Peptides against a protein of PDB entry 3H8D. Designs and how they scored, part 215

Target 1, 122 residues: chain A of PDB entry 3H8D
Amino acid sequence: DMKRQQRFFRIPFIRPADQYKDPQNKKKGWWYAHFDGPWIARQMELHPDKPPILLVAGKDDMEMCELNLEETGLTRKRGAEILPRQFEEIWERCGGIQYLQSAIESRQARPTYATAMLQNLL

## One batch from the design tools (peptide; made by RFdiffusion4, then SolubleMPNN)

Design b2_p29_6_s1 (from b2_p29_6, 13 letters changed)
Fold by OpenDDE base, seed 5:
Structure b2_p29_6_s1 (fold): chain B 122 residues (1-122), chain C 122 residues (1-122), chain A 29 residues (1-29)
Amino acid sequence: as target 1 above (122 residues)
Amino acid sequence: as target 1 above (122 residues)
Amino acid sequence: DEALRRFEAWLESRDMVIDYEALEERARE
């Protein structure tokens, strides 16, 4: 159902090895998620020392967050939720459109709001 | 089309008569808007010295913002865009669900994402 | 929040630790 609520979240993270270092010595990354209703549709990770990771439902289920939206607690964490465009801007910069398109064409992507929007765009 | 982008905005305002007063003597209100694609679907105003104003497309067109989303420049105003829930929370507090429902039942409301969501909820 | 703790644990299993200081700073912006 395309009427499902689309919600986006961003969480800053550091490496476990940096937990006890000075702030200046903690290399920061960003974890992003797009939830189509209760279920994750896309995940994105910006790491400080490796390429961005793009993940889409169906294709990358084993690497994506296994928790449904309510199980994450993200909706109750102030500062975690972001605007759709804040997600999409980074997604697009990382080649997310092409990535999702390829997943659709290879018949790996599970139908989500994201797949529907892309198929409307193309 | 229910795939249209839903975007929400909030702008603080003061009364014209308070423009030249000290900050402590400026009573602030809040202007809210929900755009269903390029077209406004709902508008809400929190005034410091009168009841909240709720407006829905179709019924209240003459009182609502006449500009389409791009014409408003809101998408280019830093800090103006808010999350759907930030709009809906206030909307619900002000009796927006009942207001929109009444507009639908009286056949005054124009079909929008907002009307569709409410008809799904009920 | 128990749910958030579970999420934190999930992230750690992927070699990511939530930076709560940064998250709180973003919440204030």
Scores: peptide ipSAE 0.294, ipTM 0.611, DockQ to the pose 0.594
Fold by OpenDDE base, seed 2:
Structure b2_p29_6_s1 (fold): chain B 122 residues (1-122), chain C 122 residues (1-122), chain A 29 residues (1-29)
Amino acid sequence: as target 1 above (122 residues)
Amino acid sequence: as target 1 above (122 residues)
Amino acid sequence: DEALRRFEAWLESRDMVIDYEALEERARE
């Protein structure tokens, strides 16, 4: 639906084991989310010591944020919201286009703004 | 075209007459722009001492930024780019929806992402 | 940046001068 607001968020994270270490000994990761209206459409995770994780609605619901946008509180956390391109640039570099395309072709993807945009491009 | 990137920018400005005054004597305004791909779709100006100015492509081309997005250098100016909602909130408060609607109805508006979105809403 | 300078000149033609100090301040927030 073209009426739904598209919002993107990024949250830096550390591992629990690193919580109380000096900053130089904390390995940083990044959690990303694309919300199509109130519900998550895409999620990705950049970890310091393993490959990026890409997740799309429909296929990966069990591994994705289960909270609606309001429930996350992300809109009220200063610095969490990012520009669309800040998400898309990383998504593309991590192979997100191919991942989402495959999910669409295998009929695993739930229709979202992201699936619609990709289908327009291809 | 759903393939074009939508980008929004905000630039604070002062009047030339205030350039060399103390900060407390400088009256600040805000220049806003919505670019639909390389070309401006909407422009608005918040002035400290006069009503907001709203401008839409097609109707107001002569008063709007004549440069394409790359030519402006805005993408290279840190802090200039803003989130879509940061533009839309001000646009709505200034009567932008009604202004654009009137431009569409009078056949003055050039088709843009903004006109398409509004036509979907109404 | 030559492009930004062109834009600055355009704004000046409309009686507007970019407030770079304010812009940088907001970018830090």
Scores: peptide ipSAE 0.043, ipTM 0.581, DockQ to the pose 0.502
Fold by OpenDDE base, seed 3:
Structure b2_p29_6_s1 (fold): chain B 122 residues (1-122), chain C 122 residues (1-122), chain A 29 residues (1-29)
Amino acid sequence: as target 1 above (122 residues)
Amino acid sequence: as target 1 above (122 residues)
Amino acid sequence: DEALRRFEAWLESRDMVIDYEALEERARE
């Protein structure tokens, strides 16, 4: 919906086992989120030791952040918010378009801004 | 339109008379742009020595950037692109909502994403 | 921020710990 703000966030993370190691021994990952208004539409995780994880609302709700945007505190954390393209570039590189498309076709995806945009493109 | 990407940019500028002065003597201004897809929708200028300048497509075309987004090279300028809210906060502070609203009511504003969003809000 | 602390806890439940040093570095850029 046009009147919902599309906001994107990125959080660097490390594994719990690494949190007390020297910086050089902390393997970094990245947690990404696309919020369509207050609710998450897409989530993406880049892990240092396993394949990327792509998640879309409706299909992957149980693995996605259940907090609404305000409840995350992300809007108040400097450095967390990213440009739309910063999310989309990684999303595309990880096969996100195909992943979301498949979720739409199987009727697993909840309607979001992301589904609408993809349906416009294809 | 939902399928057009909304992108925002900010460029610092100095006055021509200051370009050869010491850094401390260069008074900085800021040039802002909102692109609705390839075309500029809003432009904003913060000058060190005069009131802010607000410009909206349709009304102020002759004073706004005539280059489309690709022609500007802004997408390739590191640090130029900003978050939507970074534009909107300044826009709002400078009376941009009222300015655009007035342009819409007088039928001077060209339809853009900005006009659509404002008409949703009000 | 209490909300961020809740989010941190959520991430930890998924085996992810926020790297605040890296996040702060991003904020300075």
Scores: peptide ipSAE 0.293, ipTM 0.615, DockQ to the pose 0.566
Fold by OpenDDE base, seed 4:
Structure b2_p29_6_s1 (fold): chain B 122 residues (1-122), chain C 122 residues (1-122), chain A 29 residues (1-29)
Amino acid sequence: as target 1 above (122 residues)
Amino acid sequence: as target 1 above (122 residues)
Amino acid sequence: DEALRRFEAWLESRDMVIDYEALEERARE
């Protein structure tokens, strides 16, 4: 709710091996993050040549950004912040609802704004 | 929650009397809107030479945008959509929390996402 | 931005390099 800001970010990335190649040979991916207040709630990665990666707090902490929001510098990087729907649309397309639901049911998910919203939906 | 999208928009405007003046004599204002699903929940206007105007659904229907979100074309206007915080920051600075609270207490406000969030805050 | 540099390093640890050209393009939209 109004107590904790929900902020979403998107960062385009390439593979380290491609960083010195011609633009046409740089395969692009997208890194997404949902921060519930200062702490990450969801992370999502669209890689150019493998399935999307979905990550939720509690379950996937080891693979998620360990920096709090301020430590990332994302709020100060123009072009990084995106609209909630820009995140959610991709999240849904990648099966994020099912993924988060399974994490809740298995008691792996840490309670976040995302878990609360899902539980309101279902 | 996830059921209705919260979408925010901002449009710059000039006064009709200024539209044919030199750029230096065109005083700019800003029109803001918060849509809770298809329907407007809050509207805000920053005028160049008068106090901000705050409007909330139920209380100020006659002065607020009467079009549903799709009818406005705002979703199709590049640069019009803004982040939730970009709206809320200005809303708060203009006294929007107090304005909406007063509207709720006077039973003038139509229930919206905004009223619900405020009631969670207070 | 030192924080962003730390974030960049974190991404690289996950085999991702920020595409700043693309990011700047998005910033202009």
Scores: peptide ipSAE 0.294, ipTM 0.627, DockQ to the pose 0.515

Design b2_p29_6_s3 (from b2_p29_6, 14 letters changed)
Fold by OpenDDE base, seed 2:
Structure b2_p29_6_s3 (fold): chain B 122 residues (1-122), chain C 122 residues (1-122), chain A 29 residues (1-29)
Amino acid sequence: as target 1 above (122 residues)
Amino acid sequence: as target 1 above (122 residues)
Amino acid sequence: DKNLEKFEEWLKSRDKVIDWEELERRAAE
């Protein structure tokens, strides 16, 4: 159902080895998620020292967050939720459109709000 | 089309008579809008010294913002856009559900994402 | 929040420690 609520989240993270260092010595990454209703549709990771990671439901289930939205507790953490465009802007910069398109064409992607929107765009 | 982007905005305002007063003497109001694609679906106003104003498309067109989303420039104003729940929370507190429901039942409401969601809820 | 703690542990198991200070700082802006 396309009436499902779309919610986006961004969580900053550091490497375990850096957690006790001074703030200036902590290299920060960013974990992004798009939830289509209760289930994740897309995940994206920006790392300080390696290329971005893009993940889409169906294709990358094993690498994506397996917790449903409620189980994450993210809706109850102030500052975690972001606007759709804040996710999409980064997604596009990281080549997310092409990545999801390829997943759709190879029939690896599970149908989600994201796949529907992309199919509408093309 | 229910695939239209839903976007919500909030703008603080002051009374014209207060614009030259000290900050502590400026009573602030809040202007809220829900855009269903390019067109407004709901508008809400919180005033410092009178009851909230609720407006829905179809019924209250003459009192609602007549500019399409792009014309408003709100998407280019940092801090103006808010999350859906930030709008809905206030909408609910102000009796928006009952207001829109009444507008639907009286056939005054133009079909929007908001009317569809409410009809799904009931 | 027990669920948030579970999520934190999930990320930690994948070599990602949530930077709560940064998250809270941005939330306060």
Scores: peptide ipSAE 0.344, ipTM 0.640, DockQ to the pose 0.569
Fold by OpenDDE base, seed 3:
Structure b2_p29_6_s3 (fold): chain B 122 residues (1-122), chain C 122 residues (1-122), chain A 29 residues (1-29)
Amino acid sequence: as target 1 above (122 residues)
Amino acid sequence: as target 1 above (122 residues)
Amino acid sequence: DKNLEKFEEWLKSRDKVIDWEELERRAAE
C-alpha cells in the first residue's frame, strides 16, 4: 500500500573483538535495512571478512531484525537513514534481485513493497 | 501508484546580482522539488530576501520546473537528492499542508502522491 | 533513546558493534 513509507537505513559496525582497538585496526561492516512501513522487508549485511548476506522477509525472518521500525530508534538517529538508491545499489550489486526473485518463486517471501516492485520490474 | 518513486531534491542558489561577489556577500536561497515518478508534484523556494514560495502541481504548473526528472539531471548530481523528511519538514514549516489542502479543495491541484498522502493524513 | 540502545544491544548480540564515531562523522558531513 502506498500509504506505507519505504525507509532505508545503514549502520556501520565493527566486530566485538575490534571495539577496543585503534580505528585503523577496526574492520568495518555495514548493516542495511529496508522497512516497509513499520515492518522490515529486506536486510543486507556487508561484512569485512565474509560474503555479503542478503535477507528477505518471510524467508529469513529468524535472521532479520525482529524489532519494528519504531522499536529500533533508527528514525531518531541522525545519519542512519539513507536514500532508497543507496540501499538498492548495493542490493543489486550483491544479487538481491535474483535472491528476492527466487524467494518469491519458492513461495518463501512474505509479500512486501519489495516483492511488489520486483514483480513489476520483471 | 506505489510504482512511482518519490524523490526529493534541494539545490542552493544565489541571486544573479550576487554571482560575482565574494562568498560572504552572496545570499543563498534554496530550491526544493518533490518528484512523483517522473513528474514534479511540489516545488518550494526559500529566498534570502522574500517569503518562501510554495508551489503544487496543477495549480502552479507555470511557475514550477517544466522538466521531467530525467531532464533535470538532478538524479545524477551528487548531493542534490535529499530524504523525504528533509523536504517535508520545511514544507510543513512553511505552511505547505494548508497550501496543498487549499489547492485540493479549490480543485486546482493535480492529483499526485502528495495530494493522496495529505488526504490520508486528514 | 532507549529503543536505539535496545537496537544496539540487538546488533551486539549478533556480533555487530555499532561504530558510532563513523556514523556521527558521516552525519556531520
Scores: peptide ipSAE 0.344, ipTM 0.647, DockQ to the pose 0.595
Fold by OpenDDE base, seed 4:
Order: C-alpha cells, then structure tokens, then sequence
Structure b2_p29_6_s3 (fold): chain B 122 residues (1-122), chain C 122 residues (1-122), chain A 29 residues (1-29)
C-alpha cells in the first residue's frame, strides 16, 4: 500500500567506550532509518572507523531495528527526522542501489516502498 | 499512483511595498506548497496582515502555482524543502482539513495524495 | 518518552550511544 507514510530518521551516535571521553575524542557515527509505514524498510550506519553498513528488510531483518515506528519514539524527538533526499543521498553514495538490487534479485528483499521505487527505476 | 513523491516546500516572502524598506519594517509572510509528484496538490500562504490563504488542486487552480515541480526550481533551492509534518502542522492550524473536506464534498477538489489521505481519515 | 528511552537502550545494546548533544544542536538550527 503506497499510501503508507515514508519517514526517514538520522541519529548521531558514539561508541560506548567513548561515552565519558572529552568531546574531541568521541568519534561520531550516524544511524539512519527509512520507515515504510510502521515498519523499517532500510537501515544504514556510518561508522567512524569501519565501512558503512547497509541493511534492507527481508534480507537483514536480524540486524535491523525490530521496533515499529511508534515504539522508537523517533517521531517525537525533535531533530531526528530528516528529508527523504537526506537519506537517499547517503544511501546512493554507499552503494545502496546495488545492494538493494542484489537483495531483490536473490529474492531476499521483502517488498517495500524502497524495492518498488528501485524496480520502477530499473 | 501512490508511488508519486510527496514533497513540501516553504518560502518566506515580503510584500512588494516593503521591498525597499528597512529590514525591521519588512513584514514577512510564508508561502507553502505540497507537490504530489510533479504537480501541486495544496498551497498555503501565511500573511503578516491578513488571514491565511488555503488552496487545493481542482478548486483553486487559478490561484495556485501553475509550474510543475521541476519548473519551480524549489528542489534545487537550499532550505526550501520541509518535512511533511512541518506543512501539515500549519495546514491543520489554519483549518485545512475542513477546507479540503469541503472541496471534496462540493466535487471541486482534484484527486491527489492529500484528498486520498483525508478520505482515509474520515 | 518511554519509547524513546527504549530505543536508546536498543541502540546501546548494539554498541551505539545516542549523541544527544549533537542531535539537540542540529534541532536548534
């Protein structure tokens, strides 16, 4: 159902080991999520010291946020929500199109707004 | 087709009469637009010295932006795009739900994402 | 927000501590 809201979120994070260090010594990462209605469709993690992590529903369910959108509380956190393009820009740079395409071709991806949009593009 | 992108924009404006006045004497208004794919679905204007203006596709075509999204250049204007909720929050405060509902009931509203969402709500 | 707290703990269990200061700074911009 394409009537589902597409909502995107970005959360900055630090490593637990850096939690009590000086700000300059806290290496920042970024956690991204795309929710297709109440459920996550894509997740992306930019880490300060390792390659980006890309995750898509169906294929990577065990590694993705299992909370529904309401359970996250992200809709009520000022500054957490971002524009679609702010997510897609990073997703594309990280090779997200190829990653999702491969997941579709291997029949691992669960149908979402993201899979539908990609299949329309190709 | 619910696969169309829903994009929202906000542009501050001043009255032409205030164009050459001191900054403190320039009363700001706000122009809002909701694009359902390439075409505008809703438009809203917050004026400093008169009631808000609400416009919906089909009913108010002559008063709304006639340019398609690409023609507006808004997608290339940094800071112009806003979150859906940033539009909806103001829309609701201005009585947009009732306005759009009336347009639907009078058969003046063109079917858009906005009309579909409202009809799902009611 | 109890749900946000739950989410925070979820991230923490996955080796990510939310940087609230950064998030709030961006929200204020």
Amino acid sequence: as target 1 above (122 residues)
Amino acid sequence: as target 1 above (122 residues)
Amino acid sequence: DKNLEKFEEWLKSRDKVIDWEELERRAAE
Scores: peptide ipSAE 0.344, ipTM 0.645, DockQ to the pose 0.595
Fold by OpenDDE base, seed 1:
Structure b2_p29_6_s3 (fold): chain B 122 residues (1-122), chain C 122 residues (1-122), chain A 29 residues (1-29)
Amino acid sequence: as target 1 above (122 residues)
Amino acid sequence: as target 1 above (122 residues)
Amino acid sequence: DKNLEKFEEWLKSRDKVIDWEELERRAAE
């Protein structure tokens, strides 16, 4: 629904094994989320040691954040929220358009703002 | 067009008369802009000494920023770009919904992302 | 924030420990 607020978040993370190492030895990853209203539409992970992970609602529900937006507390954490383009830039670079498109074509994607926008684009 | 990027900006300003005063005496205002693609859709000004100013494309063109987004340089100014909700929250508090609605009803508003969103809401 | 703590644990359970230092550093910029 176009009435739903689209919000994007980015959280830096390290591997549990690195949490007690010196900062220089903490290999950083990035967890991204796109919330379409209260529910996640897309999730994306940049890892220091493996390929990016792209996830879309409907197809990848079991691997995505199951918490609603309020339950995450992300809206209340300064620095967590990012601009839409900050998400989209990474999403596109990681092949997100193709990934989501494929999910739509296979009828695996749950309709979201993201699916709607892509359908408008194509 | 839904394909156009929606970007929001906020710039603090002081009155010319205050520019040489001590910081404590520089009463700050805030200039807000919503760009629908390259062109401004909404402009908003919070002043320390007068009521908020709301401006919408089509109706208030002559009082709004005449530069396209690239010409403004705002995209290259760190801290200028804000989240959509950061704009919308202020917009709503200042009566922006009613203002834009009135402009639409009077056929003064140029169609923008903002007009489209409002029409979706109402 | 209780919910944020829950989220932190959610991520941790998935082998991701939030880097609060980095997050806060960027927030302060």
Scores: peptide ipSAE 0.344, ipTM 0.655, DockQ to the pose 0.502

Design b2_p29_6_s4 (from b2_p29_6, 12 letters changed)
Fold by OpenDDE base, seed 5:
Structure b2_p29_6_s4 (fold): chain B 122 residues (1-122), chain C 122 residues (1-122), chain A 29 residues (1-29)
Amino acid sequence: as target 1 above (122 residues)
Amino acid sequence: as target 1 above (122 residues)
Amino acid sequence: DEALERFEAWLASRDMVVDEEALEERARE
């Protein structure tokens, strides 16, 4: 449904073990989310010590944020919301197109704005 | 074409007559643009002393920015790019939906992402 | 924000803690 607002968020994170260390000893990661209306469509994680994690609705529901957009409070957190391209650029770099395509082809992906856009692209 | 990137920009402006006045005597306006891929789809202006100006591609080409996105340099201007909702919220407040709808119904609007979305909404 | 606290708790359960300093820095950009 093209009526739904597409919103993207990015949260820098550190490991719990690094919380009280000096800044130079904190390894930083990035948590990304794409919300298709109230519901998450894609999640992406850049970790300092492991490969990027890509997640898509339907296939990876159990590993994705289970909170709807309002329940996350992200819309009220200053600096959290990012431009669509800021998400998509990283998504593409991490192989997100292939990942989502495979999820669609295997019938694992739940229909979202992301799946619709990909199907339009390909 | 859903493949095209939708990008939004906002630039504060002052009136030429206020250029050399003290800051308190400068009345600020805001210039907004929606680019559908390389081409402008909508333009909006908040003026301090007159009603908002709404412009849509096809209907208002001569009053809109004639430069394509790359030519504007907006993508290289820090702080110029804004979130879609930051544009749409103001667009809606200014009566943009009705304005664009009328342009579509009168066959004055050039097909853009904006026209497609509105037609999907209504 | 209770909602945000729930979100942060969710992140923590997955070994992620919000880097508030970094986020604030990004917010100022």
Scores: peptide ipSAE 0.290, ipTM 0.615, DockQ to the pose 0.509
Fold by OpenDDE base, seed 2:
Structure b2_p29_6_s4 (fold): chain B 122 residues (1-122), chain C 122 residues (1-122), chain A 29 residues (1-29)
Amino acid sequence: as target 1 above (122 residues)
Amino acid sequence: as target 1 above (122 residues)
Amino acid sequence: DEALERFEAWLASRDMVVDEEALEERARE
């Protein structure tokens, strides 16, 4: 349903091993999520020392956040919510459009707002 | 079309007469806009010394921003874009739902994302 | 930005001037 609310979140993260190191020695990553209504549609992870991880609903369910939006508490975490473009810009840079397209073509992707938007574009 | 991008903006403003006054004597207002794709759907103004102004497409076209989104330059103005809820919260507090509902019922409102969402709710 | 200048002119026609200082402060939040 295109009328579902689309919400995006970003969470900075560090590795557990870096918790008690000096700030300069904490390697920072970023966790991203796109929720289509209460359910996650896309997830992305930028790690400091490995390639970006792209995940789409249907294909990568077991690697994605299994919590619905309310269960995450993200809506109540100050600074977590981001604008759509702040997600999409990174998604595009990481090859997300191609990744999702492939998932659709292989019939692995669950229908979401993201799949609908891509199918409108192509 | 529900697939159009919904974007929201907020701009603080002062009265021309207050431009050169001390900061404490500058009475601040807030200008808000909701763009449904390239075209404005709702506008709202919070003034320091008068009631809020609510405006909806179709009914209030001549009082609303006549520029399309790109013409405004708002997408390039740092800090101008806000989250949907940051607009909606104020809209609701100011009686925007009732205002838009009345505009729909009187057949004054142009169909927009906002009208569609309201009609889904009621 | 020419587009932004047009917008500011439009605001001025409604007796509004962008408060750049306040906008910058908001951008830092």
Scores: peptide ipSAE 0.041, ipTM 0.561, DockQ to the pose 0.558
Fold by OpenDDE base, seed 4:
Structure b2_p29_6_s4 (fold): chain B 122 residues (1-122), chain C 122 residues (1-122), chain A 29 residues (1-29)
Amino acid sequence: as target 1 above (122 residues)
Amino acid sequence: as target 1 above (122 residues)
Amino acid sequence: DEALERFEAWLASRDMVVDEEALEERARE
């Protein structure tokens, strides 16, 4: 259960309006995902034009990627996989600890590696 | 405090990508706002291409309109103001009651008319 | 109305463009 492989991914993105502009005129965003085994546990989006979006399994399922890890192809996408700390550093800066804690307290969070680790720390 | 005027508004929007398409090819979304006196209490967005977005004061301040009601000009925009039930009906369909309740339980919700009414009902 | 213009700019910043045609249609109801 909590021995499942933890894998993290990052994908840069642009807005549709910037799709055919010169690179210097494309405002860049970042999509992040934490997979606890085959299933997504946390998702995070940094947009150039709006506040960060934080999502946790159980609470935000409808807004999160519904594909399991293998279905995403992310493990086969060169450059997509990142280190755990590369995810966690951004997560913490965006208030992710408090966000996940609140989801746990409201009994909305599905038990995952992320919930377990947070409950160990607090 | 809880005697403040409650006002509700709705604005249709289209995606920038559809801005210059024929009307039949413009997928329409809806932006909703509940103002408790001069300050926003709840915000809601219905998108054609992603799940509904629910926002409550205190918890989601960074994602909500930061302008007070007068600064928005909504009271002067013909057709923007709607009836309370026109807001609440959509709010309820989108799971707004549970969303606001969770925000209250996690002590993230700022006290507003919406929080007070919910706590009266439950 | 400068206030309304600021609001529309705020909406635009969230990737939302006001559908003025639809809004005017509703206003006529």
Scores: peptide ipSAE 0.116, ipTM 0.483, DockQ to the pose 0.290
Fold by OpenDDE base, seed 3:
Structure b2_p29_6_s4 (fold): chain B 122 residues (1-122), chain C 122 residues (1-122), chain A 29 residues (1-29)
Amino acid sequence: as target 1 above (122 residues)
Amino acid sequence: as target 1 above (122 residues)
Amino acid sequence: DEALERFEAWLASRDMVVDEEALEERARE
């Protein structure tokens, strides 16, 4: 159902090894998620020391958050939810459009709001 | 098309009469808008000295913003865009569900994302 | 929040720990 609520989240993270270091020595990354209703549609990770990781439902299920939205508790975590554009801007910068398009063309992407929107655009 | 982007905005305002008063004497209100794609679907105004004003597309077109989303420039105004829940929370507090429902039942509401969502809920 | 704890555990399994200070700053905005 395309009427499902689209919700986006961003969590800043550090490496476990940096957990007890001084703030200046904690290298920060960002975890992003797009939920199409209760289920994750896209995931993105910005790491401080390696290239961005892009993940789309169907293709990358094994690497994506397995918890449904309610099970994550993210809707109750103040500061975690972000605007759609805040996700999409980074997604686009990281080549997410091409990544998702390729996943659709290879028939690896599970149909989601994200796939539908892309198909409408193309 | 229910795949249209739903975007919400909030703008603080003061009364013209308070424009040049000291900050403590400027009574602030809040203007809210829900855009279903390029077109406004709902508008809400919190005034400091009178009851909230609720407006829905179709019924209240004459009182609502006549500019499409791009014409408003709101998407380019930092801090103006808000999360859906930030709009809906206030909408609900002000009796927006009942207002929209009544507009639908009276056949005054223009079909929008908002009307569709309400009809799915009922 | 038990759900959030599960999520944090999941993140940890992927070598990620929530930066609470950064998140709190966003929460105040």
Scores: peptide ipSAE 0.288, ipTM 0.595, DockQ to the pose 0.606

